# Peptides against a protein of PDB entry 6NYY, part 132

Target 1, 212 residues: chain A of PDB entry 6NYY
Amino acid sequence: KHFEQAIERVIGGLEKKTQVLQPEEKKTVAYHEAGHAVAGWYLEHADPLLKVSIIPRGKGLGYAQYLPKEQYLYTKEQLLDRMCMTLGGRVSEEIFFGRITTGAQDDLRKVTQSAYAQIVQFGMNEKVGQISFDLPRQGDMVLEKPYSEATARLIDDEVRILINDAYKRTVALLTEKKADVEKVALLLLEKEVLDKNDMVELLGPRPFAEKS
Target 2, 212 residues: chain A of PDB entry 6NYY as posed
Amino acid sequence: KHFEQAIERVIGGLEKKTQVLQPEEKKTVAYHQAGHAVAGWYLEHADPLLKVSIIPRGKGLGYAQYLPKEQYLYTKEQLLDRMCMTLGGRVSEEIFFGRITTGAQDDLRKVTQSAYAQIVQFGMNEKVGQISFDLPRQGDMVLEKPYSEATARLIDDEVRILINDAYKRTVALLTEKKADVEKVALLLLEKEVLDKNDMVELLGPRPFAEKS

## One batch from the design tools (peptide; made by RFdiffusion4, then SolubleMPNN)

Design b2_p23_4_s1 (from b2_p23_4, 10 letters changed)
Fold by OpenDDE base, seed 4:
Structure b2_p23_4_s1 (fold): chain B 212 residues (1-212), chain A 23 residues (1-23)
Amino acid sequence: as target 1 above (212 residues)
Amino acid sequence: MYMDASDPHIQEATKPYRTIAPP
């Protein structure tokens, strides 16, 4: 309890108990977070879900919390599954509502940053090659990029390809698991907060062994 | 995470390198 609350404060900030969402907005948040939760459940390299909540905290209207693994090395496949999990909210909104909202902005930022890092920092793209450039920090005046305009265009194209591949993979997964996303979303609307045990009761045991 | 769109400080994903037009 105390440890979970400390993690909640670090990730989400303080609960905004005064922020009352409209029923339609609350429904959108529930399906968005259910998309994250279900994607994380059925992706091998996703982090184990600890908690999913539709109670607003800090700048977030809802969140999914995962147990961070003490992992320092990531494969391309692991990074792809993390991208898919991060896209799960946006994809759920598309599948269930046929519309997208501004709520996925932070998720899209994270996916974009991950895609650029994979291509520009980690050398994980065959077309761009085994290069590693430091990404400018926020506020740095980048006067000159360390590569040509042609390379910049190639990087941009390969980033879009990578994100689109992750998006398509997530659409396929959440379409297959559509009934599970709905079960999680409906239970979120009832309980506002779900834990790992609630997810096991709804979906069964996670199909991937937790590496102890 | 579902973000509150009312937060003006949610920074858009920027390309790592912006070609700043020479002054």
Scores: peptide ipSAE 0.097, ipTM 0.545, DockQ to the pose 0.038; fails the geometry check
Fold by OpenDDE base, seed 2:
Structure b2_p23_4_s1 (fold): chain B 212 residues (1-212), chain A 23 residues (1-23)
Amino acid sequence: as target 1 above (212 residues)
Amino acid sequence: MYMDASDPHIQEATKPYRTIAPP
Protein backbone atom coordinates (compact mmCIF):
# COMPACT_ATOMS: atom_id res chain seq x y z
CA LYS B 1 0.00 0.00 0.00
CA HIS B 2 2.52 2.68 1.02
CA PHE B 3 4.92 1.67 -1.71
CA GLU B 4 2.20 1.67 -4.35
CA GLN B 5 0.99 5.04 -3.16
CA ALA B 6 4.51 6.39 -3.30
CA ILE B 7 4.93 5.16 -6.86
CA GLU B 8 1.52 6.52 -7.78
CA ARG B 9 2.54 9.89 -6.41
CA VAL B 10 5.74 9.83 -8.42
CA ILE B 11 3.94 8.82 -11.60
CA GLY B 12 0.66 10.66 -11.25
CA GLY B 13 1.13 13.16 -8.47
CA LEU B 14 -1.59 13.89 -5.96
CA GLU B 15 -5.10 12.65 -6.60
CA LYS B 16 -7.27 15.43 -7.95
CA LYS B 17 -10.58 14.48 -6.37
CA THR B 18 -12.00 17.85 -7.31
CA GLN B 19 -11.54 17.32 -11.02
CA VAL B 20 -14.84 16.06 -12.37
CA LEU B 21 -14.60 14.98 -15.97
CA GLN B 22 -17.60 15.07 -18.22
CA PRO B 23 -18.95 11.59 -18.95
CA GLU B 24 -17.68 11.71 -22.52
CA GLU B 25 -14.24 12.83 -21.38
CA LYS B 26 -14.17 10.09 -18.76
CA LYS B 27 -15.09 7.62 -21.48
CA THR B 28 -12.27 8.94 -23.65
CA VAL B 29 -9.82 8.55 -20.77
CA ALA B 30 -11.05 5.02 -20.08
CA TYR B 31 -10.54 3.91 -23.67
CA HIS B 32 -7.20 5.72 -23.81
CA GLU B 33 -5.89 3.96 -20.72
CA ALA B 34 -7.41 0.68 -21.87
CA GLY B 35 -5.37 1.09 -25.04
CA HIS B 36 -2.18 1.43 -23.02
CA ALA B 37 -3.13 -1.50 -20.83
CA VAL B 38 -4.02 -3.87 -23.66
CA ALA B 39 -1.01 -2.87 -25.74
CA GLY B 40 1.21 -3.53 -22.75
CA TRP B 41 -0.54 -6.84 -22.15
CA TYR B 42 0.02 -8.21 -25.64
CA LEU B 43 3.46 -6.78 -26.39
CA GLU B 44 6.26 -9.14 -25.49
CA HIS B 45 8.78 -6.52 -24.48
CA ALA B 46 6.39 -4.24 -22.64
CA ASP B 47 6.77 -3.94 -18.91
CA PRO B 48 4.24 -5.85 -16.79
CA LEU B 49 1.09 -3.90 -16.08
CA LEU B 50 0.62 -3.08 -12.43
CA LYS B 51 -2.35 -0.74 -12.40
CA VAL B 52 -4.68 1.18 -14.68
CA SER B 53 -6.58 4.17 -13.40
CA ILE B 54 -8.92 6.80 -14.73
CA ILE B 55 -8.81 8.76 -11.49
CA PRO B 56 -7.16 12.10 -12.21
CA ARG B 57 -3.80 12.51 -10.50
CA GLY B 58 -1.48 15.47 -10.78
CA LYS B 59 -1.17 16.18 -14.49
CA GLY B 60 -2.79 12.96 -15.63
CA LEU B 61 -6.47 12.28 -16.14
CA GLY B 62 -5.65 8.61 -16.19
CA TYR B 63 -2.63 6.36 -16.25
CA ALA B 64 -1.37 2.88 -16.81
CA GLN B 65 1.34 1.94 -14.37
CA TYR B 66 3.88 -0.69 -15.22
CA LEU B 67 6.51 -2.42 -13.18
CA PRO B 68 9.79 -1.56 -14.87
CA LYS B 69 12.30 -4.33 -15.19
CA GLU B 70 15.75 -3.74 -13.87
CA GLN B 71 17.31 -3.44 -17.28
CA TYR B 72 20.35 -1.51 -18.40
CA LEU B 73 20.45 -2.63 -22.03
CA TYR B 74 17.52 -2.20 -24.37
CA THR B 75 17.16 -3.78 -27.78
CA LYS B 76 15.55 -2.08 -30.72
CA GLU B 77 12.64 -4.52 -30.43
CA GLN B 78 12.16 -3.66 -26.78
CA LEU B 79 12.17 0.03 -27.53
CA LEU B 80 9.66 -0.51 -30.32
CA ASP B 81 7.26 -2.38 -28.05
CA ARG B 82 7.62 0.36 -25.45
CA MET B 83 6.80 2.91 -28.14
CA CYS B 84 3.76 0.87 -29.16
CA MET B 85 2.59 0.65 -25.57
CA THR B 86 3.06 4.40 -25.23
CA LEU B 87 1.01 4.94 -28.40
CA GLY B 88 -1.74 2.60 -27.18
CA GLY B 89 -3.85 5.40 -25.78
CA ARG B 90 -3.79 7.52 -28.93
CA VAL B 91 -4.46 4.48 -31.08
CA SER B 92 -7.39 3.41 -28.91
CA GLU B 93 -8.93 6.85 -29.29
CA GLU B 94 -8.59 6.61 -33.05
CA ILE B 95 -10.05 3.11 -33.24
CA PHE B 96 -13.03 3.75 -30.99
CA PHE B 97 -13.84 7.41 -31.57
CA GLY B 98 -12.32 8.22 -34.95
CA ARG B 99 -10.78 11.27 -33.32
CA ILE B 100 -7.68 12.11 -31.34
CA THR B 101 -7.39 14.31 -28.28
CA THR B 102 -4.72 16.37 -26.57
CA GLY B 103 -4.54 13.71 -23.86
CA ALA B 104 -1.76 11.85 -25.63
CA GLN B 105 0.65 14.80 -25.62
CA ASP B 106 3.01 13.35 -23.03
CA ASP B 107 2.86 9.97 -24.72
CA LEU B 108 3.79 11.53 -28.05
CA ARG B 109 6.59 13.46 -26.37
CA LYS B 110 7.98 10.25 -24.93
CA VAL B 111 7.66 8.44 -28.24
CA THR B 112 9.35 11.33 -30.03
CA GLN B 113 12.18 11.39 -27.52
CA SER B 114 12.60 7.64 -27.78
CA ALA B 115 12.66 7.74 -31.56
CA TYR B 116 15.26 10.50 -31.68
CA ALA B 117 17.34 8.73 -29.05
CA GLN B 118 17.25 5.50 -31.03
CA ILE B 119 18.39 7.23 -34.18
CA VAL B 120 20.86 9.85 -32.96
CA GLN B 121 22.08 8.43 -29.65
CA PHE B 122 21.93 4.67 -29.98
CA GLY B 123 22.79 4.36 -33.67
CA MET B 124 19.81 2.05 -34.24
CA ASN B 125 18.94 3.34 -37.71
CA GLU B 126 20.75 1.91 -40.71
CA LYS B 127 20.27 4.97 -42.92
CA VAL B 128 21.53 7.44 -40.36
CA GLY B 129 24.21 4.99 -39.30
CA GLN B 130 26.39 4.40 -36.29
CA ILE B 131 26.24 7.89 -34.87
CA SER B 132 25.76 9.10 -31.32
CA PHE B 133 25.00 12.68 -30.44
CA ASP B 134 23.84 14.00 -27.13
CA LEU B 135 20.35 15.36 -27.31
CA PRO B 136 19.85 18.78 -25.77
CA ARG B 137 19.03 18.51 -22.12
CA GLN B 138 16.81 20.99 -20.42
CA GLY B 139 19.00 23.96 -19.54
CA ASP B 140 21.93 23.04 -21.75
CA MET B 141 23.35 25.50 -24.22
CA VAL B 142 22.33 24.50 -27.69
CA LEU B 143 25.42 24.23 -29.84
CA GLU B 144 25.40 23.94 -33.58
CA LYS B 145 24.58 20.46 -34.75
CA PRO B 146 27.71 18.50 -35.69
CA TYR B 147 26.00 17.19 -38.84
CA SER B 148 24.77 18.69 -42.08
CA GLU B 149 21.28 19.90 -42.84
CA ALA B 150 20.91 16.89 -45.11
CA THR B 151 21.66 14.60 -42.18
CA ALA B 152 19.21 16.55 -40.05
CA ARG B 153 16.49 16.01 -42.65
CA LEU B 154 17.36 12.34 -42.83
CA ILE B 155 17.10 12.08 -39.05
CA ASP B 156 13.72 13.81 -39.07
CA ASP B 157 12.47 11.52 -41.82
CA GLU B 158 13.67 8.37 -40.11
CA VAL B 159 12.14 9.50 -36.81
CA ARG B 160 8.80 9.90 -38.55
CA ILE B 161 9.16 6.50 -40.18
CA LEU B 162 9.98 4.87 -36.85
CA ILE B 163 7.05 6.51 -35.07
CA ASN B 164 4.69 5.70 -37.92
CA ASP B 165 5.81 2.09 -37.91
CA ALA B 166 5.21 1.91 -34.17
CA TYR B 167 1.83 3.55 -34.68
CA LYS B 168 0.81 1.11 -37.42
CA ARG B 169 1.96 -1.82 -35.30
CA THR B 170 -0.14 -0.51 -32.43
CA VAL B 171 -3.16 0.00 -34.70
CA ALA B 172 -2.87 -3.56 -35.93
CA LEU B 173 -2.56 -4.91 -32.39
CA LEU B 174 -5.38 -2.93 -30.85
CA THR B 175 -7.63 -3.58 -33.84
CA GLU B 176 -7.07 -7.29 -33.35
CA LYS B 177 -7.65 -6.86 -29.62
CA LYS B 178 -10.45 -4.32 -30.00
CA ALA B 179 -12.88 -6.36 -27.91
CA ASP B 180 -10.31 -6.59 -25.13
CA VAL B 181 -9.75 -2.83 -25.18
CA GLU B 182 -13.49 -2.32 -24.89
CA LYS B 183 -13.76 -4.79 -22.00
CA VAL B 184 -10.99 -3.00 -20.13
CA ALA B 185 -12.46 0.41 -20.86
CA LEU B 186 -15.92 -0.61 -19.69
CA LEU B 187 -14.53 -2.12 -16.53
CA LEU B 188 -12.49 1.03 -15.92
CA LEU B 189 -15.64 3.09 -16.23
CA GLU B 190 -17.18 0.89 -13.57
CA LYS B 191 -14.26 0.46 -11.15
CA GLU B 192 -12.09 3.48 -12.07
CA VAL B 193 -9.03 1.44 -11.08
CA LEU B 194 -7.92 -1.95 -12.29
CA ASP B 195 -5.03 -4.02 -11.09
CA LYS B 196 -3.19 -6.91 -12.67
CA ASN B 197 -5.67 -9.41 -11.25
CA ASP B 198 -8.59 -7.61 -12.82
CA MET B 199 -6.76 -7.77 -16.13
CA VAL B 200 -6.08 -11.48 -15.73
CA GLU B 201 -9.73 -12.11 -14.93
CA LEU B 202 -10.82 -10.07 -17.91
CA LEU B 203 -8.26 -11.03 -20.55
CA GLY B 204 -6.68 -14.16 -19.19
CA PRO B 205 -3.06 -14.49 -18.19
CA ARG B 206 -0.59 -12.30 -20.00
CA PRO B 207 0.67 -14.34 -22.93
CA PHE B 208 4.29 -13.53 -22.13
CA ALA B 209 6.04 -14.91 -19.12
CA GLU B 210 6.87 -12.10 -16.77
CA LYS B 211 10.59 -12.20 -16.44
CA SER B 212 10.71 -11.54 -12.74
CA MET A 1 -1.00 8.33 -19.67
CA TYR A 2 -3.86 10.60 -20.50
CA MET A 3 -2.69 14.11 -19.79
CA ASP A 4 -4.79 17.05 -18.77
CA ALA A 5 -4.23 19.61 -21.49
CA SER A 6 -5.25 22.35 -19.09
CA ASP A 7 -2.13 21.76 -17.07
CA PRO A 8 0.38 24.43 -18.09
CA HIS A 9 3.22 22.01 -17.51
CA ILE A 10 2.00 19.75 -20.31
CA GLN A 11 2.54 22.50 -22.86
CA GLU A 12 6.21 21.74 -23.26
CA ALA A 13 7.29 22.56 -26.75
CA THR A 14 9.44 19.73 -28.00
CA LYS A 15 12.76 21.37 -28.62
CA PRO A 16 14.08 20.35 -32.00
CA TYR A 17 16.49 17.48 -31.50
CA ARG A 18 18.55 18.87 -34.34
CA THR A 19 20.69 20.72 -31.85
CA ILE A 20 23.24 19.10 -29.60
CA ALA A 21 24.05 20.08 -26.09
CA PRO A 22 27.74 20.08 -25.30
CA PRO A 23 28.81 17.12 -23.17
Scores: peptide ipSAE 0.072, ipTM 0.533, DockQ to the pose 0.039
Fold by OpenDDE base, seed 5:
Structure b2_p23_4_s1 (fold): chain B 212 residues (1-212), chain A 23 residues (1-23)
Amino acid sequence: as target 1 above (212 residues)
Amino acid sequence: MYMDASDPHIQEATKPYRTIAPP
C-alpha cells in the first residue's frame, strides 16, 4: 500500500481528488485507458499490466502501469509492440467514439520519439540503412543535421510509415478485442482502479507466458 | 558494443502510459 502509493506519485504525481471530470470526459478516459490495457494484454512483447486507473494524477486523467522487464536490449518487434500498446488509447477513442481527443498527446510524443530513435539511432530501417545519429535532446541547439535534406525527407517518410503500421496493427487488434475493451472500460467506470487480477477475471489469463 | 536501454528515447517510450488533460 504505502510503497504502491509512492510509485504512483513518482509515475503520475499526486492524486487530484478535486478534479471533477464531466461524465463524457470520464467515459473517454476509461475507454482510452482500457485501450492501453487490452493492447498490452494481447501483445506478446508488451510488459505485463500491473494497474490501470482513471483517477486523475498530476497532468494525467488516467494511466496504465506496467511491470518493466529487466532488459538492456530491445528488438524491433519489441519496440513495435510497445508502440502499439502506446497507441491503444488513441485507437480505442477512434473505435468507440469516432473522434480523437488531445488526451493522447503524451502517447503520440512517445511513439514519435521511439520511431525516430529506431530509424536514426538504432539503424532499424532498411531504406535509411545502418546509420546512427544523436537526436537533439530537449534544450540542445539544433546543430546542422549531419545528413542531406534528401536523407531528412527519407527519415520523415519512414517514420510516418512505421507509426502508421503500428497504428493499423493496433486498430486491427482492438477491433478484434472490442468487447474486451468495453468490459475493461465499464469496470473502470465502476471501480476507477483495476489490477492484474481484475483483468484476469474479465479477460481470462494473459495468452503469453510470463517470462519469469 | 551493445548499447544499454539508457537512451532517453527508449526510456520515455517504456514509461507508463497516461491520458493527458486537455489544455
Scores: peptide ipSAE 0.078, ipTM 0.621, DockQ to the pose 0.600
Fold by OpenDDE base, seed 3:
Structure b2_p23_4_s1 (fold): chain B 212 residues (1-212), chain A 23 residues (1-23)
Amino acid sequence: as target 1 above (212 residues)
Amino acid sequence: MYMDASDPHIQEATKPYRTIAPP
């Protein structure tokens, strides 16, 4: 209890118990977080879910907390599953509401950063090839790009393709698991916080053995 | 040389996912 609360405070910040969401906003958050939770449950290379909450904390209206693995090397497949999990909230909003909100801004930023890193730092794209360039950090002077404008356009196109492929994969997954997303969302609206045990009771055991 | 998970881009990908309130 005390250790979990300490981790929650470090990760989520202070609970904003004074932030009253409108019922429709709370519903949107519940389905968004359920999308993350269910995507992470059924993606092999996603991190194990620890907790999902729709209680506002800091700048977050809800969150899904995962146990990060002590992993030093990532495959292209692992990065793709992480992108899909990150898109799970946005995709859930589209599937259930037919509209998108600003709530996925941080998720889209993370997906965009991951896609660029895969293509220009890790050499994981066949068209761009076995190249590695440093991405400008926020606040660094834009050094001259070590590649042509044609290469810049190719990178931008391949980033878009990669993100769209991850998005389509997530749409397919959450459409297949639509009933599970709804179960999680409804239970979130009731309990506000779910743990791994609640998810096991609701969805059954995660289909991927925890690598011990 | 292998780049480790200390790379900021990898670390950001491992952070908990949060639905962010509008600015």
Scores: peptide ipSAE 0.059, ipTM 0.608, DockQ to the pose 0.580

Design b2_p23_4_s2 (from b2_p23_4, 12 letters changed)
Fold by OpenDDE base, seed 4:
Structure b2_p23_4_s2 (fold): chain B 212 residues (1-212), chain A 23 residues (1-23)
Amino acid sequence: as target 1 above (212 residues)
Amino acid sequence: MYMDSSDPHIQESTKPYRTIAPP
């Protein structure tokens, strides 16, 4: 209890119990967070789900919390699964509502940052090659790129390819698991908060062995 | 995470190198 509340405060901030969402907004949040939860459940390299909530906190209207693994090295496959999990909310909105909302902006920011880091910091793209450039910090006016405009265009194109591949993978997964996303979303609308045990009861055990 | 979009500060995607046109 106290430890979970401390983690919740660090990730989400304080509960905004005074923020009442409209029923349609609450439904959108429930399906969005269900998309994250289900994607994380069925992706091998996603972090284990601890909690999913549609109670507003800080600037978030809902969130999925995961137990971070003490991991310092990431493969391309691990980063791809993390991108897919991060896209799960946006993809769920598209599958269930045929529309997208502004609510996924932080998820898209994270995916964009991850894609650029993979290509320009980690050298993980074959076309761009074994390069590593420091990304400018927020607020640093970088007047000159350490690479050509041709390289900049190549980077931008390969970032779009990587994000689109992650998006398509997430669409395929959540389309296959559409009934599970629906179950999680409906239960979220009833309980507002689900834990790992609720997810096990609803979906069965996570198909990946937790490396203890 | 579903974000409250009531905050108009859309933090632009950090492109690694933004050529900010000189003023």
Scores: peptide ipSAE 0.119, ipTM 0.601, DockQ to the pose 0.039; fails the geometry check
Fold by OpenDDE base, seed 5:
Structure b2_p23_4_s2 (fold): chain B 212 residues (1-212), chain A 23 residues (1-23)
Amino acid sequence: as target 1 above (212 residues)
Amino acid sequence: MYMDSSDPHIQESTKPYRTIAPP
């Protein structure tokens, strides 16, 4: 309890108990966070879900918290499943509401960063090849890039392909699991916070063995 | 919002190398 609350404060900031969302906004948040939770549940290389909440914290309206694996080396498959889990909120909004909101801005930022890192830092793209360039930090004025405009266009194209593939994979998954997303979203609207045990009661045991 | 704070290899920069035109 106290340790979990400390981690929640570091990750999400202070609870904004004074922020009253409209019922439709709260519904959108519930389905968004349910999308993250269910995607993480059914993706092999996703981190185990610890908690999902629709209680506003800091700048967030809701969050899904996962137990990170103590892992230093990531495969392409692991990075793809993480991208899919991160897209789960946006995809859930599309599937259930036929519209998208600004709520996925941070998720899209993370997916964009991961895609660029895979292609230009980790050498994980066959067309771009075995290259590794340092990405400019936020606020660094980079006057010159270490590669040609042709290489820049290739990088941009391959980033779009990678993100679109992750998006399509997430759409397929959450469409198959649509009833599970609905169950999680409805229970979130009732309880505001769910843990791993609530998820097991709703969905059954996670189909992937937790690597201890 | 997915709170994956743990990837130390994904530097916070989402922006590819942009040639900033000199002022």
Scores: peptide ipSAE 0.029, ipTM 0.563, DockQ to the pose 0.057
Fold by OpenDDE base, seed 3:
Structure b2_p23_4_s2 (fold): chain B 212 residues (1-212), chain A 23 residues (1-23)
Amino acid sequence: as target 1 above (212 residues)
Amino acid sequence: MYMDSSDPHIQESTKPYRTIAPP
């Protein structure tokens, strides 16, 4: 209890018990977080879910917490599944409401950063090739790109393709698992917080063996 | 050489996913 609460405070910040969401906003958050949770449950290379919550914390209206693995090497397939999990909230909103909200801004930032890193740092794109450039840090004045404007356009196009492929994969997954997303969302609206055990009770055991 | 891909960019992706309120 005390240790888990300490980790939650470090990761999520303080609970904003004073922030009352409108019922429709709370519903949107529940389906968004359910999308993350279900995508992470059914993606092989996604991190194991620890907790999902629709209680506002810090700047977050809800969150899904995963147990990060101490992993030093990532495959292209692992990075794709992580992108799909990150898109799970946005995709859930589209599937259930036919509309998108600003709530996915942080998720889209993470997906964008991951896509650029895969293409320009890790050499994981066949068209761009086996190249590695340092991405500008926030606040660094990029004086000159180490590549041509034609290469810049190619990078931007391939980033868009990669994100769209991850998005389509996530749409396919969460459409197949639509009933599971709804079950999780409804239970979130009831309990506000779910753990791994709640997910096992609701969806059954995660189909991927936890690599101990 | 295997580079430590615990790059801040990958580590940032391991942070909890959050629905963020508009500013």
Scores: peptide ipSAE 0.049, ipTM 0.614, DockQ to the pose 0.576; fails the geometry check
Fold by OpenDDE base, seed 2:
Structure b2_p23_4_s2 (fold): chain B 212 residues (1-212), chain A 23 residues (1-23)
Amino acid sequence: as target 1 above (212 residues)
Amino acid sequence: MYMDSSDPHIQESTKPYRTIAPP
């Protein structure tokens, strides 16, 4: 409890108990977070879900918390599954509501950052090749690209492809698991917070062994 | 994570090499 609350504060900030969402907005958050939770549940390389909440915290209206593995090296497959998990909220909104919201902004930022990092830092794209460039830090004025405009266009195209592939993968997954997303969302609307045990009770055991 | 977008600080997408036109 206290340790979880400390982690929750670090990840989400302070609970905004005074922030009352409209029922439809709360529903959107529930399905969004359910999308993350279910995607993370059924993706092999996703981190184990610890908690999912639709209680607003800091800048978040809801969140899914995962137990990060102590990992220094990431495969392309692992990064893809993480991208899919991160897209789970947006995809859930699309599947259930046929509309997208601004709620996925941070998720899209993370996915975008990951995609660029994969392509321009980790050399994980065959078309761009085995290159590694430093990504600009937030606030750094990048005056000159270390590559041509043609390479820049290629990078942008391959980033879009990678994100779209992750998106499509997530759509396929959450469409297959649509009933599970709905179950999680409905239970979130009831309980506001779900833990791993709630997820196990609802969905059964995670199909992937938790790598300790 | 579902973000509260009521905060007008749209975090700009970290495109690695945005030529930000000088102000």
Scores: peptide ipSAE 0.100, ipTM 0.587, DockQ to the pose 0.041

Design b2_p23_4_s3 (from b2_p23_4, 10 letters changed)
Fold by OpenDDE base, seed 3:
Structure b2_p23_4_s3 (fold): chain B 212 residues (1-212), chain A 23 residues (1-23)
Amino acid sequence: as target 1 above (212 residues)
Amino acid sequence: MYMDSSDYHIQYSTRPYRTIAPP
């Protein structure tokens, strides 16, 4: 208990009990986080869900917390599933409300970073090829890029393709599991916090064996 | 994660070989 609380504090910060969302905003957050949770539940290479919450913490209005796998190598398939899970919130908003909000900003940033890394660092794109360039760090002045403007355009195009493919995959998944997303969202609105056991009770056991 | 955007904080994406402004 104390160890879990310490981890939650490090990841999410302090609960903002003073931040009161309007009912409609709270509903949006619930469905957003339910999207993450359900996507992670049904994607093989997603990390196991630990907790999902719609209680504001730090800069977040809600969050889904996962147990990270201790691994040093990632496959293209694993990275894709992680992207899909990360897009789960935005996709859920689209499916249920037919509108998108600014709430997915951090998710989109992560997806964008992952897509660029896959293409220009890990050589995982056939059109760009087996190349590897370091991504700029904050504060690094890169005077000249080691590739042409044509290559830059190609990279940008392939990033968009990869993200769109992940988005479409997530739409297909959460559309199939739409009832499950709604169940999770409604239960979140009732309990505000769900753990792995709540998810098992609601959806059944996760269909993938947890790698120990 | 659902972000609180009330502070209008801009998070910049990482793009190869572009100037990333500090947040």
Scores: peptide ipSAE 0.104, ipTM 0.576, DockQ to the pose 0.045
Fold by OpenDDE base, seed 4:
Structure b2_p23_4_s3 (fold): chain B 212 residues (1-212), chain A 23 residues (1-23)
Amino acid sequence: as target 1 above (212 residues)
Amino acid sequence: MYMDSSDYHIQYSTRPYRTIAPP
């Protein structure tokens, strides 16, 4: 109990018991988190879901917690599935509400960072080629880019293509699994917190063997 | 030589996905 609470504090921050969301906002958060949860459930290379919550913590209104795998190498396919899982919240909002909110800002940041890393650090894009440049980290002095403006434009275009492909894949998945997203969202609105067992009861066993 | 991608894992996968309140 104390160890789980400590991990939750590190990951989510302190529970903001004083932050009362309007019912419509709480519904939006529930469907957003359900999108992450369901995408992660049906994507082979996504991280296993441990917990999903719509209780506000720190800057987060809700969160999905995953068990990180001890992996040191990632394939392009694995990174794509992780991007799709990360986009699951935004996509769920679009499917169910026909509108997008600011709630996906952190997710979009992560997807953007991953896409740039794949293209300019890992050499995973055929058009840009087998190159590897260090990306400026937040707080690093913006050094002059080691490539031309034409290459910069190409990188930007290919990043957008990669993100859009991940987005389309996520839309297709969550549209197919729309009923499952709704089941998870409705149960979240009832219980506020779901674990892996709740997900198994709702969706059945995860179709991918967890590497023990 | 295969490079360790653990920093990527820690930075991008260890953090929960969150719905963030507008500033």
Scores: peptide ipSAE 0.044, ipTM 0.602, DockQ to the pose 0.508; fails the geometry check
Fold by OpenDDE base, seed 1:
Structure b2_p23_4_s3 (fold): chain B 212 residues (1-212), chain A 23 residues (1-23)
Amino acid sequence: as target 1 above (212 residues)
Amino acid sequence: MYMDSSDYHIQYSTRPYRTIAPP
């Protein structure tokens, strides 16, 4: 209990019980978080869901908590599934509301960072090749790019392709599992917080053996 | 600088990809 609360504080910050969302906003958050939850549930290489909440915490209106595996090495497939899970919120909003909100900004940032890292740090893109450049850290003088403008354009294009592929994969998944997303969202609106057991009750056991 | 300026953020706890720089 104390450990879970500590993790929640680290992930979400302090509960802002004073932040009252409008019903429509709360609905959007619920479906957004349900998108994350369901995507993570049905993606093999996504981290197992521990908790999903639409209780505002810190700067977040909702969150999904996953139990990360202690993993030092990530495959391209694992990174893709993580990207898809991260896009799950935005995709859910699009599927259910036909509109997108600013709520996915952090998710998109993470996806963007992951995509760039895969291409320019991990050498995971065939067109760009087996290269590894340090991404400028925030505050580092943007030193001259160690590569040509043509390479920069190629990187940007391949990043976009990778993100779009992840997005399309997520759309396909959550469209297939649309009813599950709705079940989770509706239950979130009722309970505000769901755990793994709630998810199992709603969706059945996760189809992937949790490599414990 | 993407300033996290709006309180309207849905936070997904992605562990920061610690690129362990090889020593």
Scores: peptide ipSAE 0.030, ipTM 0.540, DockQ to the pose 0.059; fails the geometry check
Fold by OpenDDE base, seed 2:
Structure b2_p23_4_s3 (fold): chain B 212 residues (1-212), chain A 23 residues (1-23)
Amino acid sequence: as target 1 above (212 residues)
Amino acid sequence: MYMDSSDYHIQYSTRPYRTIAPP
């Protein structure tokens, strides 16, 4: 209980109960968040879901909260699953609504950042090779790239491939689990907030051992 | 048209991918 409350405090912004979404918007948010939740549920290396909400908070209309693993090293598999989980909202929207929305921009940003980091910081791409370059931080002067334009193009291509692979994996997963996504979304529309216990009741126990 | 791209938020562990360099 105390740990959950501490995580909620890090989640920026007071509940904006005054922001009333249109029913269709709320539905979109519910399916989006359900996509994240279900993807995280069925991905081994995703962080365990703590809470999913469609109550607007801060800048977000909905959110999923996960318990971070205390780890200092990430495998490619872990990063991929994290990317897939992050793409879960967008993919859910595609599956259920046949459209993409701007709501996934933050997710896509995170995915993009992760993909670039994997390729240019962690050397996790075979074509690019065992290289590590610092990505410019927000506000850093765009320093000259320490690699050629040809390498830049290669990086961009491999980033796209990685993201597309994650996307396809997520599509496959959430298509398989489409009924579960819908169950979660519908329950979200009813309760507005779901916790891990709600998910267990709805979907059964998470198929992966959660490190408590 | 749905609101600002910031409308959907997934909260991850705030820990940036910091690989601890092997000693």
Scores: peptide ipSAE 0.109, ipTM 0.532, DockQ to the pose 0.042; fails the geometry check

